# Ledger of designs, part 171: peptides against a protein of PDB entry 3HUF

Target 1, 320 residues: chain A of PDB entry 3HUF
Amino acid sequence: MWIIEAEGDILKGKSRILFPGTYIVGRNVSDDSSHIQVISKSISKRHARFTILTPSEKDYFTGGPCEFEVKDLDTKFGTKVNEKVVGQNGDSYKEKDLKIQLGKCPFTINAYWRSMCIQFDNPEMLSQWASNLNLLGIPTGLRDSDATTHFVMNRQAGSSITVGTMYAFLKKTVIIDDSYLQYLSTVKESVIEDASLMPDALECFKNIIKNNDQFPSSPEDCINSLEGFSCAMLNTSSESHHLLELLGLRISTFMSLGDIDKELISKTDFVVLNNAVYDSEKISFPEGIFCLTIEQLWKIIIERNSRELISKEIERLKYA

## One batch from the design tools (peptide; made by RFdiffusion4, then SolubleMPNN)

Design b2_p23_2_s1 (from b2_p23_2, 10 letters changed)
Fold by OpenDDE base, seed 3:
Structure b2_p23_2_s1 (fold): chain B 320 residues (1-320), chain A 23 residues (1-23)
Amino acid sequence: as target 1 above (320 residues)
Amino acid sequence: MEKEIEKEIEEAKKENEEEKKKE
């Protein structure tokens, strides 16, 4: 989201979130959803137009800002952005930091991009929320992204957490739920006055972890917890691979269970399978190797003695 | 809303052009 602040008390010492939309900026406007009051004698009554575009799909993957357009309203002294005079037709900016000078005002409006990108695990929830979140200047998507800051967990009562949720947790993404999204949708008017009134997702996240026994207390409890172990996995999703890497596993990939030869077994402590393969091919598992699903692995990982539990299962099958 | 903002932009430009002429 775009946040503005200013020096010299020209914004009354307040920070403001700018959502996608158009704003008239000047000395003689009243702060609302389409106006930004700037208190200086050197600023025209209505000095500039700011237009913030909705996020693009690219912005979801890059964490880049919504496009910020600035237009001078034919003022005597013009408008500058990053010491450059705004062109007569207006200019568009994709920089994360903008110093906006209105006329001869000695103080600048500082606009900065706070990255917030929300990944959804469930396409139905994305379809429900994407439009509203995009209108807040929040990029949304389903696919994993390095720019992802928040992850929406699907609350299906009694279901195991998904691999996506597990990975989001381990990569220290803030996990949120529908309750946070509902709250986020209501704050649009209140954050006009003070950007600090933006709800903290971290409290929601802490509550999710605390109330769900499928989560460890912290990602640090699981990160590298299986260091020194080796696994083989079917060429599956990137998220599954990255999850296993974050556990500190040495990973070998295979294309078929038939590729699991004696050499691979000798170098591998266990095999990680998806649910479909596990259920369909359990009768054809290679002898002498521990096969499990990611969900089964996760149930072990969340235990304090995870290393001991895995070691016992490995030993049990080596001596069988 | 968009039409109202467009109108306000046009009014603002006119006001600013008049201020340039007075100085």
Scores: peptide ipSAE 0.541, ipTM 0.940, DockQ to the pose 0.852
Fold by OpenDDE base, seed 5:
Structure b2_p23_2_s1 (fold): chain B 320 residues (1-320), chain A 23 residues (1-23)
Amino acid sequence: as target 1 above (320 residues)
Amino acid sequence: MEKEIEKEIEEAKKENEEEKKKE
């Protein structure tokens, strides 16, 4: 999201969030969803237009800012951004930090980008929320992204958490739910005067973790917990691979169960399968190797004695 | 809303051009 601040009390000493939309900026406007009052005698009554675009798909993957357009309204002393005069037709900016000078005002408006990128666990939730969140200047998507700051967990009562949720937790993404998204939808008017009124997701996250026994107390309890073990993985999901890496596992990949030969078995402590393969092929598993799903592995990993539990299962199946 | 903002922008430009002529 874009946040503006200014020195010399020209913004009344407050920070403001700028959502996607068009704003008239000047001395003689009233703060609302389309106006920004700037208190200076050196600024025209209506001095500039700011236009913030909705986020692009690229912004979701990069954590880059929504495009920020500035146009001078034919003022005597013009408008500058980062010490450059704004062109007659206006200019567009993708920098994360903008110093906006209105006319001869000795104080600048400082605009800065606060990254907030929300990943969704399922397409239905994304379809429901994407438009509203984009109107808040929040990039949204389904695919894993290094720019992801928040992850929306699917609320299905009684189901196991998804691999996406497991991975989001271990990479220290703030896990949120629809209650937080609903709260975000209510703040649009309140943050006009004070950007600090933006709800913090950390309390939502703490409540989710506290009330769900499928989460460990912290990511640190699981990270590298299986260091020294080796697995073979039959999965096309990047999140599954990254999850197993975060557990400290040495990973071998294979394309079919037929690729599990004596050599692979000799180097591998266990095989990780997706649910579909596990359920369909369980009768055809190679002898002398422990096969499990990611969800079964996760149930072991969240236990304090995960290493001992894994070792016992490996031993049980080697001697069966 | 967009049309109202566009109208206000054009009014603002006219006001600013008149102010340039008085100074």
Scores: peptide ipSAE 0.539, ipTM 0.940, DockQ to the pose 0.849
Fold by OpenDDE base, seed 2:
Structure b2_p23_2_s1 (fold): chain B 320 residues (1-320), chain A 23 residues (1-23)
Amino acid sequence: as target 1 above (320 residues)
Amino acid sequence: MEKEIEKEIEEAKKENEEEKKKE
């Protein structure tokens, strides 16, 4: 989201979030959803137009800012951004920090980008929330991205957490729920005067972790917890692979259960399968190898003695 | 809303052009 602040109390000492939309900026406007009052005698009554665009698909993957357009309203002394005069037709900016000078005002408006990118695990939830979040200047998507800051957990009461949720947790993404999204939808009016009124996602995250026994206390408890073990995995999902890597596992990939030969078994402590393959192929598992699902593995990983538990299961099957 | 903002922008430009002529 874009946040503006200013020196010399020209913004009344307040920070303001600029959501996607158009703003008339000047001395003689009243602060509202489309107007920014700037208190200086050196600024025209209506001096500039700011236009914040909705996030692009590229912004979701890069964590880049929504495009910030500045147009001077044909003022005598013009408008500058980062010491450059704004062109007659307006200029667009993708820099994360903008110093906006209105006319001869000795104080600048400082605009800075606060990155927030929300990943969804469920396409139905994305479809429900994407439009509202985009109107807040928050890029949204389904695919994993290095720019993702938040991950929406689907509140299905009594269901196991998804692989996406597990991976989001381990990569230290802030997990949020529908309650946080609802709260975000209400803040548009309150944050006009005070950007600090933006809800803290970390509080939501802490509550999710505290109230759900399917999470460990921290990602650090699980990261590299299985260092020194080797697994084989069906080449099914990138998220599953990255999850197993974060556990410190050596991973071998195979395309079918028939590819699990004696050589692979000799180098592998256990086989990780998706639920569909695990349930369909239970009868055809190779002898002498421990097969489990990611969800079963996760239940072991969240335990304090995860290494001992896995070792016991591996040994149990070697001597059976 | 967009049409009202566009009208206000046009009015603002006219006002600013008149101020330029008076100085």
Scores: peptide ipSAE 0.539, ipTM 0.940, DockQ to the pose 0.834
Fold by OpenDDE base, seed 4:
Structure b2_p23_2_s1 (fold): chain B 320 residues (1-320), chain A 23 residues (1-23)
Amino acid sequence: as target 1 above (320 residues)
Amino acid sequence: MEKEIEKEIEEAKKENEEEKKKE
């Protein structure tokens, strides 16, 4: 989200969130959803237009800011952004930090981008929320991204958490739910004057973890917990691969179960499969190797004695 | 809302152009 603040009390000592939309900025405007009052005798009554664009798809993957447009309203002394005079037709900015000078005002408006990028675990939830979140200047998507700050878990009653949720947890993404999204949708009007009134996603996350026994106490309990073990997996999911890497596993990839030869078996402690492959191919599993699903692996990983549990299962199947 | 903002922008430009002519 874009946040503005200023020195010299020209913004009344307040920080403000700028959602996507158009703002008239000047001395003689009243703060609302489309106006930013700046208290200085050195600026015009209505001095500039700010326009914040909605997030692009690229912004979801990069964590870059929504495009920030500045136009001077034909003022005597113009407008500057980062010491450069704004062009006659206005200029667009993608920098994360903007120093905006209105006319001869000795104090600048400082605009800064606070990254908030929400990944969804399912397309239905994305379809439901994307429009509203984009109108808050929040990039949204389904695919894994290094820019993701928050993850909306799929709440299917009675099901295990998804691989996406497991990975989001281990990579220390803030896991949120629909209740947090609902709250975010309501704050748009209340945060106009104070950016600190944004709801704490960490509180939501703590509540999710506390109330769900499928989560370990912390990501640190699981990260590198399987260091020294080797697994093989189908090269089908990047999230699954990254999840296993975060567990400290040495990973061999294969394209089909038929590629699991004696050599691979000799260097591999277990094979990790998705549910669909596990259920369909369980009769055709290679002899002498422990095969399990990611969900079965997760159930072991969240236990305090995960290493001992896995070792026992490996031994049981190597000697069977 | 967009049309109202556009109108206000054009009014603001006119006001600022008039101020430039008086000084």
Scores: peptide ipSAE 0.545, ipTM 0.940, DockQ to the pose 0.819

Design b2_p23_2_s2 (from b2_p23_2, 7 letters changed)
Fold by OpenDDE base, seed 3:
Structure b2_p23_2_s2 (fold): chain B 320 residues (1-320), chain A 23 residues (1-23)
Amino acid sequence: as target 1 above (320 residues)
Amino acid sequence: MEEEIEEEEKKAKEENEEEKLKS
């Protein structure tokens, strides 16, 4: 989201979130959803127009800002952004930091991009929330992205957490739920005056982790917890691979169960399979190797004695 | 909303041009 603040009390000492939309900026406007009052004698009554576009799909993957357009309203002294005079027809900016100078005002409006990108675990929830979140200037998507800051966990009562949720947790993405999204939808008016009133996602996250026994207390409890072990994986999912890497595993990949030869078995402590392959092929598993699903592995790694547990299962099958 | 903003922008430009001429 875009946040503005300013020096010299020209924004009354307040920070403001700018959602996607158009704003008339000047000395003689009243702060509302379409107006930004700037208190200086050097600023025109209506000085500039700011337009913030909705996020693009690219912004979800890059963590880039919503496009910020600035137009001078034909003022005597013009408008500058990052020391450059705004063109006659306005200019568009994709920089994360903008110093906006209105006329001869000695104080600048500082606009900065607060990165917030929300990944959804399921398409149904994305479909439900994407429009509202985009209107807040929040990029949304389904796929993993290095730019993701938040992850929406689907609250299905009694369901195991997904691989996406596991990975989001380990990569230190803030896990949120529908309750946080509902809260975000209500704050739009209150944050116009004070950007600090933005709801704290970390509190939501702490509550999720505290109340769900499928999570360890921290990502650090699981990161590198299986250091020194080796696995083989059939799954071509990048999330699954990255998850296993974050556990500290050495990973070998194979294309079919038939590719699991004696050499691979000799170098591998266990095989990680997806649920479909595990359930269908359990009768044809190679002898002398421990096969498990990611969900079964997760149940082991969240235990305090995960290394001892995994070792016992490996030994049980190796010496049976 | 867009139309209202465009009308306000137009009036703002007119006002600012008048201020340039008076100075």
Scores: peptide ipSAE 0.482, ipTM 0.934, DockQ to the pose 0.862
Fold by OpenDDE base, seed 2:
Structure b2_p23_2_s2 (fold): chain B 320 residues (1-320), chain A 23 residues (1-23)
Amino acid sequence: as target 1 above (320 residues)
Amino acid sequence: MEEEIEEEEKKAKEENEEEKLKS
């Protein structure tokens, strides 16, 4: 999201979030959803137009800012952004930091981009929330992104957490729920005067983790916890692969259970299967191999003695 | 809302041009 602040009390000492939309900026406007009052005798009554675009799909993957357009309203002394005069038709900016000078005002408006990108675990929730979140200047998507800051967990009562949720937790993404999204939808009016009124997702996250025994106390308890072990997995999802990498596993991939030869068995401590393959092929597992699901693996990993538990299961099957 | 902003922008430019001519 874009945040503006300024020196010399020209913004009344307040930080303001700018959502996607258009703003008339000047000395003689009243602060609202479309106006920014700037208190200086050196600024025109209506001096500039700011336009913030909605996030692009690219912004979800890069964590880049929503495009910021500045237009001077034909003022006597013009407008500058980063010491450059704004052109007659306006100029667009993708820099994360903008110093906006209105006319001869000795104080600048400082605009800075605070990155927030929300990943969803399911397409239904994305479809429900994407439009509203994009209108807040928040990029949204389903796919994993290095720019992802928050992950929406689907709360199904009595279900195990998904692989997406497990991976989001281990990559230190802030896990949030629908209650936090509902709260975000209410802040648009309150943050006009005070950007600090943006709800803290970390409180939501702490409450989720505290109240759910399926999470370890910290991602650090699980990261590299299985260092030195080797696994084989079906080449089914990138998220599953990245999850196993974060556990410190050496990973081999296969396309079918029939591809598990004696060579692969000799190099592999255990095989990770999806639920569908595990349930269908449970009777036909190769002899001498420990096979488990990601969910079964997760239940072992959240235990303090995860390495000992896995070692015992491997030994039990090698000497059986 | 867009039309209202465009009308306000137009009026703002007209006012700013008049201020340039008076100075």
Scores: peptide ipSAE 0.480, ipTM 0.934, DockQ to the pose 0.840
Fold by OpenDDE base, seed 5:
Structure b2_p23_2_s2 (fold): chain B 320 residues (1-320), chain A 23 residues (1-23)
Amino acid sequence: as target 1 above (320 residues)
Amino acid sequence: MEEEIEEEEKKAKEENEEEKLKS
């Protein structure tokens, strides 16, 4: 999200979040959803127009800012951004830091981008929330992204957590729920005066973990916990691969169960399968190898003695 | 809202041009 602040009390000593939309900026406007009051005698009554665009799909993957347009309203002394005079038709900016000088005002408005990118676990919830979150200047998507800051867990009661949720947890992404999204939707008016009123997701995250026995106490309890073990996996999802890498596993990939030869078995402690393959092919598993689902592996990995548990299962099936 | 902002922008420009002429 874009945040503005300024020195010399020209913004009344407050920071403000700018959501996507258009703002008239000047000395003689009242702060609201479309106006930014700037208190200086050196600033025109209505001095500039700021326009913040909604996030692009690219912004979700890069964590880049919403496009920031600045137009001078034909003022005597003009407007500058990063010491450059704004052109007559306005200019657009994709820099994360903007120093905006209105006329001869000795103080600049400092605009900075705070990255917030929300990944969703399912397309239905994304479809429900994407429009509202985009209107807050928050990029949204389904795919894993290095720019992802928050992950929305699906609230389906009684289901196992998804691979996406497991990976988000290990990646130290802040896991949130619909209650946090609802809270975000209500802050739009309150953050005009004080950007610090933006809700903290960490309390939501702590509550989710505390109330769900499918999570370990910390990601650190699971990261590299299976170091020294080797697995083979069906080449299904990048998230599954990255999850197994974060566990410290050596990973071999195969395209079908028929590719699991004696050589692969000799180098592999266990095979990781998706639920569909596990359920359909259970009778056709190669002898002398331990096969499990990611969800079964997760149930082992969240235990304090995960290494001992996995070793016992490997031994049990090697001698069965 | 867009039309109102465009009208406000137009009025603001007119006021700023008048201020340039008086100064």
Scores: peptide ipSAE 0.481, ipTM 0.934, DockQ to the pose 0.857
Fold by OpenDDE base, seed 4:
Structure b2_p23_2_s2 (fold): chain B 320 residues (1-320), chain A 23 residues (1-23)
Amino acid sequence: as target 1 above (320 residues)
Amino acid sequence: MEEEIEEEEKKAKEENEEEKLKS
């Protein structure tokens, strides 16, 4: 989200979130959803127009800012952004930090991008929330991204957490739910005067973990917990691969169960499968190797004695 | 709402042009 603050008291000592939309900026406007009051005698009554665009798909993958347009309203002394005079037709900016000088005002408005990028585990939830979140200047998507700051857990009653949720947790992404998204949708009006009134997602995250026994106490309890073990996995998802890497596993990939030869078995402690392959091909599993699902692996990983549990299962099947 | 902002932008430019001519 874009946040503005200013040197001196020209913004009354307040920080403000700028959501996507258009703002008239000047000395003689009242702060609302479309106006930014700036208190200086050196600023025109209505001095500039700011326009924040909705996030692009590229912004979801890069964590880049919503485009920030600045237009001078034909003022005597113009407007500058990052020491450059704004052009007659306005200019657009993608920098994360903007120093905006209105006319001869000795104090600048500082606009900075605070990254918030929400990944969804469920396409139906994305479809429900994307429009509202984009109107908050929050990029949204389904695919894994290095720019993701928050992850919306798929709430299926009585099901295990998804691989996406497991990976988001280990990546230290803030896991949130629909209750937090609903809260975000209500704060738009209240944060006009104080950007600090934005809800802390960490409280939501702590509550999710506390109330769900499928989460370990911390990501650190699981990261590298299986260091020294080797697994093989079907080359299906990047998230599954990255999840296993975060566990400290050496990973071999295969394209089909038929590619699991005696050489691979000799170098591999266990095979990790998705549920569909596990259920459909269980009768065709190679002899002498431990095969399990990611969800079965996760249930072992969250235990305090995960290494001992896995070692016992490996031994049981290598000598069976 | 967009139309109202466009009208306000227009009025603001007109006011600022008049201020330039008086100075």
Scores: peptide ipSAE 0.482, ipTM 0.934, DockQ to the pose 0.831

